# Designs tried in a protein design run: peptides against a protein of PDB entry 4GXB. Part 19

Target 1, 277 residues: chain A of PDB entry 4GXB
Amino acid sequence: VPTEEVSLEVLLSNGQKVLVNVLTSDQTEDVLEAVAAKLDLPDDLIGYFSLFLVREKEDGAFSFVRKLQEFELPYVSVTSLRSQEYKIVLRKSYWDSAYDDDVMENRVGLNLLYAQTVSDIERGWILVTKEQHRQLKSLQEKVSKKEFLRLAQTLRHYGYLRFDACVADFPEKDCPVVVSAGNSELSLQLRLPGQQLREGSFRVTRMRCWRVTSSVPLPSGSTSSPGRGRGEVRLELAFEYLMSKDRLQWVTITSPQAIMMSICLQSMVDELMVKKS

## One batch from the design tools (peptide; aimed at target 1 M207 R208 V212 L242)

Design b2_p14_3_s3 (made by RFdiffusion4, then SolubleMPNN; from b2_p14_3, 6 letters changed)
Fold by OpenDDE base, seed 3:
Structure b2_p14_3_s3 (fold): chain B 277 residues (1-277), chain A 14 residues (1-14)
Amino acid sequence: as target 1 above (277 residues)
Amino acid sequence: MNLVAEYENPVFEP
């Protein structure tokens, strides 16, 4: 692509648009810096955020595709998909809520975390009780962003990324699940017919390894799930989990977001490594 | 199935 100046739209978690003038040849960091400058985010806080490629759903929800890598050209990465549903989103890129303290010290950082958290609650990524929701609304009405975040930090799945409904082979084959990544775990939520919501928590420290695989389903005969056209690549994330002492078991998640799940796992691992160092 | 990537976990605690 020829190097030219372009206007690039980057979305915040709440759908706020940030327009930045960048070069088509600008790498992810260059674009991130441009976004930071536009927001008046200090340079020392840039590292707490990343750019993500997402698909915007009809309801305005984001399906995370992947994190943009450092060597990528965000303009090219998003435009090459030739679909307006693909967006670039700015989001915090750390998992430990302790890092919120650093970000919250700055007004812009605070605003970004607040906007993200509000959005995550509204989207049901953060799980809230009725009473908690009332408290959060009261704080939102008071525009008490710090207090709002402090309460939010105590909530179930705070800081998690929620994926689209998918399928796992745990606890049973072809089990419909909702996967969320956060707090150094994968949470698999499932609701079987006539059963209560069940959650499987898979801590990253108990995963020996994980893998991403791709397959092209053979046009086998009958049960074409109506929506998957002939030839769609099936992605799977599998991880080998320590279920009990000396008992490893593979768990496989079939999801178009398997790559993003793997990125989350790696990111959580990386953060844990930093904490251990 | 084609392996896209496999990752060993350095923070695995057996």
Scores: peptide ipSAE 0.582, ipTM 0.946, DockQ to the pose 0.799
OpenDDE base, seeds 1, 2, 4, 5: peptide ipSAE 0.579, 0.582, 0.581, 0.580; ipTM 0.945, 0.946, 0.945, 0.946

Design b2_p14_3_s4 (made by RFdiffusion4, then SolubleMPNN; from b2_p14_3, 8 letters changed)
Fold by OpenDDE base, seed 3:
Structure b2_p14_3_s4 (fold): chain B 277 residues (1-277), chain A 14 residues (1-14)
Amino acid sequence: as target 1 above (277 residues)
Amino acid sequence: LLLVGEFENPVFEA
């Protein structure tokens, strides 16, 4: 691609648009720095954020596709998809809420965390009771961003990334689930017919390994589910989990976001490794 | 089935 100056749109979690002038040849870090400069985010806080490729759904929600890698050219990565549904999103890229303290020391960092957290609550990624929601609304009305975040940090699934509804083979085959990644786990939420909402927590420390696979379903002649077009690639994330002492079991999630799930697992592992060092 | 990637977990606790 010829090197040209272009205007690139980067979204915050709340859908706020940040327009930056970059080169088509600028790598992920260059674009991230440009976004930081536009926001007046200090250089020492840039490392707490990453750029993500997402697909914007009809309802304005984001389906995370993957984290942009250092070697990538964000302009090329997004435009090569030839769909306006794909966006670049800035989001915090750490899991431990302790790092919020570093980011919150800066006004811009605080604002970014606040905007993300508000959005995550509004989207139902962070789970709140009625009373908690009332408290959060009160703090939001007062524009008490620090207090809002401190309360939010105590909430269920704070800091989690929620994926689109998908299918798992646990606890039974072809079980519809909602997967969330955070706090060094994959949370699988499911509701079986006539049952209450159940959650399976799969801690990363109990995963021996994981894998991502791709398959093309053979056109079996009979009733393919009406919605999957002929030849759609099926992505799966499988992990081998220590269910009990000396008992490993594979769990497989079928999702278009399997790659993103794997990226989350790796990222959580990396952060845990840093804490152990 | 095409394996895209497999990852061993260094923080696995046996």
Scores: peptide ipSAE 0.542, ipTM 0.927, DockQ to the pose 0.810
OpenDDE base, seeds 1, 2, 4, 5: peptide ipSAE 0.541, 0.541, 0.541, 0.542; ipTM 0.926, 0.926, 0.926, 0.926

Design b2_p14_4 (made by RFdiffusion4)
Pose (drawn by RFdiffusion4):
Structure b2_p14_4 (pose): chain A 263 residues (1-190, 198-221, 229-277), chain P 14 residues (1-14)
Amino acid sequence: VPTEEVSLEVLLSNGQKVLVNVLTSDQTEDVLEAVAAKLDLPDDLIGYFSLFLVREKEDGAFSFVRKLQEFELPYVSVTSLRSQEYKIVLRKSYWDSAYDDDVMENRVGLNLLYAQTVSDIERGWILVTKEQHRQLKSLQEKVSKKEFLRLAQTLRHYGYLRFDACVADFPEKDCPVVVSAGNSELSLQLREGSFRVTRMRCWRVTSSVPLPSGGRGEVRLELAFEYLMSKDRLQWVTITSPQAIMMSICLQSMVDELMVKKS
Amino acid sequence: LEVDNPHELPFEVL
């Protein structure tokens, strides 16, 4: 891509706009640093956040497509799709909530965690009852951002990434499920199954050839993971999802974080 | 229960 200065909108998890001037040839880290500079996020906290390509739904929710890799050009990644429904999003990119402590030591880092947690509750990524949700919106007005986040850290599925509804062959073939990734596991809500990353020997992403539109081709995508169900018993679990690659990226990210910790 | 060296297999087109 010829080098040219352009304006790029990067959204926070709640949809707030962050406008940055970047080059068409800037890579992911360059764009991330420009967003951090605009938000006044310290350099030493940039590594706790990442940029994601998402599809914004009619209701404003985001369906995560992929975390942008180091070699990618974010302006090109989003513009090449030729559709205004695709957005670049900044979101925390670690899994263990112990790292929230490092981020919350800074006002901007705290503000970012607060904003995405409020959105996570609103969009049902964090699981609460109708009554609890009512209380939370109230506590939100009455408590500091820090106190609100400490409470949110104890809520069900805090720190998880939720995927569009899809199907899986667990427990039975073609079961409708909601899959979420977090806390070193995949959660399948059918009843529920919890599949620990440390019990996955490997996982595989497969795709059908592109098929005519039922001007965009369609592809059947699957994410299958080989799971240690019990001693010396491995069983494949298959999820059919257009977001199979994002799920694979989350599994790799969670495995990588476990290994960094182990080291 | 755990396994050693969890990883992704190469992408496959069917």

Design b2_p14_4_s1 (made by RFdiffusion4, then SolubleMPNN; from b2_p14_4, 5 letters changed)
Fold by OpenDDE base, seed 4:
Structure b2_p14_4_s1 (fold): chain B 277 residues (1-277), chain A 14 residues (1-14)
Amino acid sequence: as target 1 above (277 residues)
Amino acid sequence: LSVENPHALPPVVL
């Protein structure tokens, strides 16, 4: 692609648009720095955020596709998909809420975390009781961002990324699940027919390994599921999990977001490794 | 290809 100056739209988690002038040849970090400068985010806080490729759904929710890598050209990565549904989103890229303290010291950092957290609650990514929701709304009405975040940090799935509904082979084959990544785990929420909502926690510290695979389903004769076009690639995340002492079991998640799930796993492991050093 | 997790707990307690 020829090097040209372009206007690139980057979204915050709440859908707020940040327009930056960048070169088509600018790498992910260059674009991130341009976004930071546009927001007046200090340079020392840039590392707490990343750019993500997402698909915007009809309801305005984001389906996370992947994190943009350092070598990528964000303009090319988004425009090559030739669909207006694909967006670049700025989001925090750490898991430990302790790092919120560093970010919250700055007005812009505080605003970014606040906007993300409000959006995550509104989208049901953070799980809240009726009473907690009332408290959060009261703080939001008062625009008490610090107090809002301090309360939010105590909530279930704070800092998690929630994926679109998908399928797993656990606890049973072809089980519909909602996966969320955060706090060094994959949370699998499921409701089997006639059963209550269940949650399985898969801690990354108990995952021996994981893999992403892609396959093209063979045309099975009878059950054309109407929505899967001929030749749609199936992505799967499989991980080998220590279920109990000396008992490893593979768990497989079938999801278009399998790549993003694997990125989350790696990122959580990397953060844990940094904390041990 | 699988990614090995260096942070994983050992599967076998020897």
Scores: peptide ipSAE 0.372, ipTM 0.825, DockQ to the pose 0.078
OpenDDE base, seeds 1, 2, 3, 5: peptide ipSAE 0.038, 0.045, 0.034, 0.334; ipTM 0.710, 0.732, 0.704, 0.819

Design b2_p14_4_s2 (made by RFdiffusion4, then SolubleMPNN; from b2_p14_4, 4 letters changed)
Fold by OpenDDE base, seed 2:
Structure b2_p14_4_s2 (fold): chain B 277 residues (1-277), chain A 14 residues (1-14)
Amino acid sequence: as target 1 above (277 residues)
Amino acid sequence: LSVENPHALPPEVL
C-alpha cells in the first residue's frame, strides 16, 4: 500500500468514534499514540490501552477478533477485510483492577474506564444484581465516575472480556457455553437441559499449555447449522488443565474467537509474570 | 504447536 495520509476511525467501547489522521504505513503504536493525542490521554497512560480488531454485530455489540500486533498496520488490517462490520476498538489491555488506580488519576483515563465499564454492564459482560444495577444507575445519573468504577470493581466479571456463545467439550461434548476471560481465568458459563446456569472457572495458573488449531470441517452429512457456509474454517482453543493433583485434562473450546481467547491467555500470563518480577 | 505456560503450577502442588 502506498504511504498516504488517511482518516482512520477508532471506536471506544461505547461506540464513540475517534477520527485520527494517520499514515497508511503507521504501525499500531503510532495509531494508538494518535488516538491518545486526540483524546488528550497522557503518554504515560498509553501503555494501559490497546487497539483491537472487532466485528460489529447487528445489535451494535463487538465481537473481538484479535489484538492488533505491534508491527501491524491498523489501517491495512481493517480495510483489507473489505467489510464495514470490522472496526478498530480502543480498550484497556490489563487485567488487574489495581492498574485502574493509575488510569483513574487522569480525567481522560477515568472517562475511558467509565465508558468501557458502562458499556460492559449494558452488554451483560459484567454481572449485576437488581440492587447493584440500581446503585450503578444512581451513580451514573449523578455522573460520579470514580464511585461508579469503585462499585463496578466489586462486581462479578469486572474487567472480563465476554465472547460470543460457542461450544466446548466440557463438561460434556458439544456443550453450548459462554466464555469470558479475566482475573487470570477463563470462565465458562453453561446451561444444560433442565439445569440451572453453571459456571466453570479455569485459572491460567492451572493451565500447563494451550493451543489454537484450525480445521476445515469435512462435509459430514449431518445438518450443519445453517449459518456456517460449506468450508468455513473451524477454530479451536485447547488447553491442558490441572483438574486435580497430578491429573491433567484437555479442554477444547470451538469458537471463531479462539485466537482472541489465546491472546487473552497469553496476556494474562504475561501480566502475572510482570507482577512476580 | 502448544504454548507452554511458564506460570503454571506444578502438578504436585495440589
Scores: peptide ipSAE 0.381, ipTM 0.908, DockQ to the pose 0.087
OpenDDE base, seeds 1, 3, 4, 5: peptide ipSAE 0.379, 0.375, 0.376, 0.375; ipTM 0.905, 0.909, 0.908, 0.907

Design b2_p14_4_s3 (made by RFdiffusion4, then SolubleMPNN; from b2_p14_4 with D4E E8A)
Fold by OpenDDE base, seed 1:
Structure b2_p14_4_s3 (fold): chain B 277 residues (1-277), chain A 14 residues (1-14)
Amino acid sequence: as target 1 above (277 residues)
Amino acid sequence: LEVENPHALPFEVL
């Protein structure tokens, strides 16, 4: 690609647009630095954030596709898809809420975490009771960002990434589930007809391994899962899980976001490695 | 690609 100066749009979690002037040849870090500079985020806080490729849904929600890698050219990565639905999003890229303390010391960092957290609550990624929601709204009305975040940090699935509804083979075949990644786990939420919401927690420490597979469904006539057109690549994340003492079992999640799920698993493992060092 | 988890509990894969 010829090196040209271009205007690149990067979104925050709340849909706020950040326009940066970059080269088409700028790598992910170069673009991230440009975004940081535009926001007046200090250089020492850049490492707490990453750029993600997402698909914007009709309702403005983001379906995370993948984290942009260091060698990638964000301009090329997003424009090569030739669809306006694909966006680049800035989001925090750590899992442990203890790192929020470092980010919150800076006004811009605080604002970024606040905007992300508000968005995650509004999207139902963070699970709140009615009373907690009332308290959060009161703090939001007061614009008490630090207090808002401190309360949010105590909430269920704070810091999790929520995926689109998909299918798993657990607890039974073809179960509709909502997967969330965070706190060194995959949370699988299941609501069967007429049943209460159930959650399965799969801790990464009990995963021996994982893999992403792609398959082209054979044109078998009957099982139209409603959203998959004929010929769409089926992505699956499978992990081998220690269910009980000396009992390993494969769990398979069928999702277009299987790649992103695997990236989350790796990222959670990497963070745990850094903490143990 | 199968990715092994270095933080996994010691699994004796029998």
Scores: peptide ipSAE 0.269, ipTM 0.829, DockQ to the pose 0.103
OpenDDE base, seeds 2, 3, 4, 5: peptide ipSAE 0.059, 0.055, 0.266, 0.266; ipTM 0.729, 0.751, 0.842, 0.845; seed 3 fails the geometry check

Design b2_p14_4_s4 (made by RFdiffusion4, then SolubleMPNN; from b2_p14_4, 4 letters changed)
Fold by OpenDDE base, seed 2:
Structure b2_p14_4_s4 (fold): chain B 277 residues (1-277), chain A 14 residues (1-14)
Amino acid sequence: as target 1 above (277 residues)
Amino acid sequence: LSVENPHALPFVVL
């Protein structure tokens, strides 16, 4: 792509548009800096955020595809897909809520965390009781962003990324699950027929290894799941988990977001390594 | 590998 000045749209978690003028040759960090400058986010807080490639759903929800890597050209990465459903989103890129304290000290950082958290609650990524929801609404009406975040930090799945409904082979084969990544775990929510809602916690510290695989399903017989065309690539995330003392078991998640899940796992591990050092 | 509770089942009922 020739080096040209372009207007690039970057979305916040709430769908707010940030327009930046960048070069087509600008790398991810260059674009991130441009977005930060546009928002008046201090340079020392840029590292707490990342750019993500997402697919915007019909309901306006974001399906996270992947984190943009340092060597990528965000303009090329998004435009090469030739679909308006793909967007670039700015989001916080750390897992420990303790880092919120650093970000919240700045007005812009506070606003970004607030907007993200409101959106995550509205999307059902953060789980709230009726009473908690009432309290959050009251704080939102008062525009008490710090108090809102402090309450939100106590909520179930605060700081998690929620993935689209997918399938896992655990606890049973072909189980429909909702996966969320956060707090150094993968959370798998499932409701089997006639059963109560269950959540499985898979701590990254108990994962011996993980991998992403891609396969083209062979045209097996008539049970075409109606939504996948013949020859559509199937992505799977598999991890080997210490289920109990001296018992390792593979768990496989079949999801178009398997890459994003693996990025989350690596990111959580990396953050844990930084904290231990 | 942090040996958290080696007997904890990953799944809980909500």
Scores: peptide ipSAE 0.096, ipTM 0.699, DockQ to the pose 0.086
OpenDDE base, seeds 1, 3, 4, 5: peptide ipSAE 0.028, 0.035, 0.033, 0.032; ipTM 0.676, 0.690, 0.666, 0.640; seed 3 fails the geometry check

Design b2_p14_5 (made by RFdiffusion4)
Pose (drawn by RFdiffusion4):
Structure b2_p14_5 (pose): chain A 263 residues (1-190, 198-221, 229-277), chain P 14 residues (1-14)
Amino acid sequence: VPTEEVSLEVLLSNGQKVLVNVLTSDQTEDVLEAVAAKLDLPDDLIGYFSLFLVREKEDGAFSFVRKLQEFELPYVSVTSLRSQEYKIVLRKSYWDSAYDDDVMENRVGLNLLYAQTVSDIERGWILVTKEQHRQLKSLQEKVSKKEFLRLAQTLRHYGYLRFDACVADFPEKDCPVVVSAGNSELSLQLREGSFRVTRMRCWRVTSSVPLPSGGRGEVRLELAFEYLMSKDRLQWVTITSPQAIMMSICLQSMVDELMVKKS
Amino acid sequence: MNLLQHVNNPAFES
């Protein structure tokens, strides 16, 4: 892409706009640094956040497509799709909530975690009852951002990433499920199954050839993971999802974080 | 179905 200065909108998890001037040839880290500079996020906290390509739904929710890799050009990644529904999003990119402690030591880092947690509750990524949700919106007005986040860290599925509803062959073939990734596991809500990353020997991402539109082709995508169900018993679990690649990226990210910790 | 990615988990615990 010829080098040219452009304006790029990067959204926070709640949809707040962050406008940055970047080059069409800037890579993911360059764009991330420009967003951090605009928000006054310290350099030493940039590594706790990443940029994601998402599809914004009619209701404003985001369906995550992929985390942008180091070699990617974010302006090109989003513009090449030729659709205003696709957005670049900044979100925390670690899994263990112990890292929240490092981020919350800074006002901007705390504000970012607070903003995405509020959105996570509003969009049902964090699981609360109708009554609990009522209480939370109230506590939100009455408590500091820090206190609100400490409470949120104890809520069900805090720190998880939720995927569009899809199907899986667990427990039975073609079961409708909601899949979420977090806390070193995949959660399948059918009843529920919890599949630990440390019990996955491997996972595979498969695709059909592109098919005529039922002007975009369609592809059947699957994410299958080989799971140690019990001693010396491995069983494949298959998820059929247009977000199979994002799920695979989350599994790799969670495995990588476990290994960094082990080291 | 075509394989796009196959990943072996280094954190696997047997």

Design b2_p14_5_s1 (made by RFdiffusion4, then SolubleMPNN; from b2_p14_5, 7 letters changed)
Fold by OpenDDE base, seed 2:
Structure b2_p14_5_s1 (fold): chain B 277 residues (1-277), chain A 14 residues (1-14)
Amino acid sequence: as target 1 above (277 residues)
Amino acid sequence: MLLLEEFENPVFEA
């Protein structure tokens, strides 16, 4: 692509648009710096955020596709998909809520975390009771961002990424599940017909390894689920999990977001490695 | 089936 000056739209988690003037040849970090400058985010806080490629759903929700890599050209990465549904989103890129303390010291950082957290609650990524929701709304009305975040940090799945409904082979084959990644785990939530909501927690420290695979389903004559067009690539994330002492078991998640799930796992592992150093 | 990526977990606790 020829080097040209372009206007690039980057969204915050709440859908707020940030327009930046960049070169088509600007790499991910260059674009991130431009976004930070536009927001007046200090340079020392840039590392707490990343750019993500997402697909905006009809309801305005974001389906995370992947994190943009350092070598990528964000303008090219988003425009090459030839669909306006694809967006670039700025989001925090750490998992430990302790790092919120560093970010919250700055007004812009605080605003970014607040906007993200409000959005995550509104989208049901963070799980809240009725009473907690009332408290959060009261704090939101008062615009008490710090207090709001402190309360939010105590909530279930704070800081998690929630994925689109998918399928896993746990606890049984072809189980519909909702996967969330955060706090050094994958959470698998399922509701079987006539049953209560169940959750499986898979801690990253108990995963020996994981892999992402792609396959083209053979046209099996029978169960054409009506919505999968002929020839759709199936992505799977599989991880080998220590279920009990000396007992490893593979768990497989079939999801178009398998790559993003793997990126989350790698990111959580990287953060844990930093803490051990 | 195509393997896209595979990771051994360095923080695995046996």
Scores: peptide ipSAE 0.601, ipTM 0.961, DockQ to the pose 0.781
OpenDDE base, seeds 1, 3, 4, 5: peptide ipSAE 0.600, 0.600, 0.599, 0.599; ipTM 0.961, 0.961, 0.961, 0.961

Design b2_p14_5_s2 (made by RFdiffusion4, then SolubleMPNN; from b2_p14_5, 8 letters changed)
Fold by OpenDDE base, seed 1:
Structure b2_p14_5_s2 (fold): chain B 277 residues (1-277), chain A 14 residues (1-14)
Amino acid sequence: as target 1 above (277 residues)
Amino acid sequence: LLLLEEFENPVFEA
């Protein structure tokens, strides 16, 4: 690709647009540095954030596709898809809320975490009670960002990434689930007909291995699940989980976001490795 | 079926 100066749009979690002038040949870190400079984020805080490729839904929600890798050219990565629905998003890229303390010491870092957290609550990624929601709204009205974050850090699924509704083979085959990644786990939320919301927690430390697979479904003449066209690539994340003592079982999630789920697992594992060292 | 990625977990606790 010829090297040219271009304007690249990077979104924050709340949809705020950050325009940066970069080269088409700039790698992910170069673009991230440009975004940081535009936001006046200190260099020592850049490492707490990453660029993600997302698909913007009609409602403005983001479906995370993948994290941009270091060798990638963000401009090329997003434009090669030839669809305006794909965006680059800046988001925090660590899991342990303890790292929030480092980031929130800086005004810009605080603002980024605050904006992300507000968005995550509004999107239902962070689970809140009615009373908690009232408290959060009060703090938001007062623009007390630090207190807002401190309260948010105590909430269920704080720091989680929520995926689009998908299907798993647990607890039953073809079970509709909502998967979230965070706190060194995959949370699978499901509601069976006539039942209460159930959550399965799959801790990363109990996953022996995981894999991502791609398949093309054979044209089966039978009832196509609503929404999957004939011939669409099926992505699956499968992990081998220690269900009980000496009992390993495969759990398979069928999702277009299987790659992103795998990236989350890798990232959580990496962070755990750093903490153990 | 195409295997895209496979990872063994170094933090697995047996």
Scores: peptide ipSAE 0.609, ipTM 0.962, DockQ to the pose 0.795
OpenDDE base, seeds 2, 3, 4, 5: peptide ipSAE 0.605, 0.604, 0.604, 0.605; ipTM 0.961, 0.961, 0.961, 0.961

Design b2_p14_5_s3 (made by RFdiffusion4, then SolubleMPNN; from b2_p14_5, 9 letters changed)
Fold by OpenDDE base, seed 3:
Structure b2_p14_5_s3 (fold): chain B 277 residues (1-277), chain A 14 residues (1-14)
Amino acid sequence: as target 1 above (277 residues)
Amino acid sequence: LRLVEEYENPVFEA
């Protein structure tokens, strides 16, 4: 791609648009720095955020596709998809809420975390009780961002990334699940017929390994489920989990976001490694 | 056509 100056749109979690002038040849970090500069985010806080490729759904929600890698050219990565539904989103890229303290010390950092958290609550990524919701709304009305975040940090699935509904082979084959990644775990929420919502928590420290599988199903002549085109790539995330003492079991999630799930796992592992060092 | 990428977990606690 020829090096040209372009205007690139980067979205915040709340859909706020940040327009930056970058080169088509600018790598992810260059674009991130440009976004930071546009927002007046200090350089020392840039590392707490990443750029993500997302697909904007009809309801305005974001389906995370992947984190943009350092060597990537964000302009090319998004435009090559030739669909307006694909966006670049700025989001925090750490899991431990302790790092919020560093980010919250800065006004811009605080605003970014606040906007993200509000959005995550609105999207149901962070789970709230009715009373908690009332408290959060009150704080939001008062624009008490710090207090809002402090309350939010105590909420279930704070800091989690929620994925689109998908399928797992646990606890039963072809079980519909909602996967969320955060707090060094994958949370699998499921509702079996006639049962209450249940959650399987899979801690990263109990995963021996994980794998991403990409496959193209052979055109089997039978029931094309409406919507899966012939030759659609099937993605799976599988992890080998220590269910009990000396008992490892594979759990497989079938999801178009399997790559993103794997990225989350790696990111959580990396963060845990830093803490152990 | 199948592609598999496997990752070992260094923070695995047996």
Scores: peptide ipSAE 0.638, ipTM 0.958, DockQ to the pose 0.765
OpenDDE base, seeds 1, 2, 4, 5: peptide ipSAE 0.636, 0.637, 0.632, 0.632; ipTM 0.958, 0.958, 0.958, 0.958

Design b2_p14_5_s4 (made by RFdiffusion4, then SolubleMPNN; from b2_p14_5, 8 letters changed)
Fold by OpenDDE base, seed 2:
Structure b2_p14_5_s4 (fold): chain B 277 residues (1-277), chain A 14 residues (1-14)
Amino acid sequence: as target 1 above (277 residues)
Amino acid sequence: MLLVEEFENPVFEA
């Protein structure tokens, strides 16, 4: 792509648009710095955020596709998909809520975390009781952002990324599940017909390894399920989990977001490595 | 075609 000056739209988690003037040849960090400058986010806080490629759903929800890598050209990465559904989103890129303290010291950082957290609650990524929801709404009405975040930090799945409904082979084959990543775990939520909501928690420290598998279904002549177009790539995330003492078991998630799930696992591992050093 | 990328976990606790 020839180097040209372009206007690039970057969204916040709440759908707020940030327009930046960048070069088509600007890499992910260059674009991130431009977004930070536009928001008046200090340079020392840039590292707490990342750019993500997402697909915007009809309801305005974001399906996370992947984190943009350092070598990528965000303008090219989003425009090459030739669909207006694909967006670039700015989001916090750490998992430990302790890092919120650093970000919250700055007004812009506080605003970003607040906007993200409000959006995550509204989208049901953070789980709230009726009473907690009432308290959060009261704090939101008062615009008490710090107090709002402090309450939110205590909530179930605070800081998690929620994925689209998918399929896993746990606890049984072809189980419909909702996966969430956060707090050094994958949470698998399922509701079987006539049953209560069940959750499986898979801590990263109990995963020996994980793998992403990309497969193109061979045109098997027989039962093409009518809805999968001829040639959709099937993505799977599998991880080998320590279920009990000396008992490893593979768990496999079939999801178009398997790459993003793997990125989350790697990111959680990286953060845990920093804490161990 | 099958592509597999496997990651070992350095923070695995046995």
Scores: peptide ipSAE 0.589, ipTM 0.948, DockQ to the pose 0.768
OpenDDE base, seeds 1, 3, 4, 5: peptide ipSAE 0.586, 0.589, 0.584, 0.586; ipTM 0.947, 0.947, 0.947, 0.947

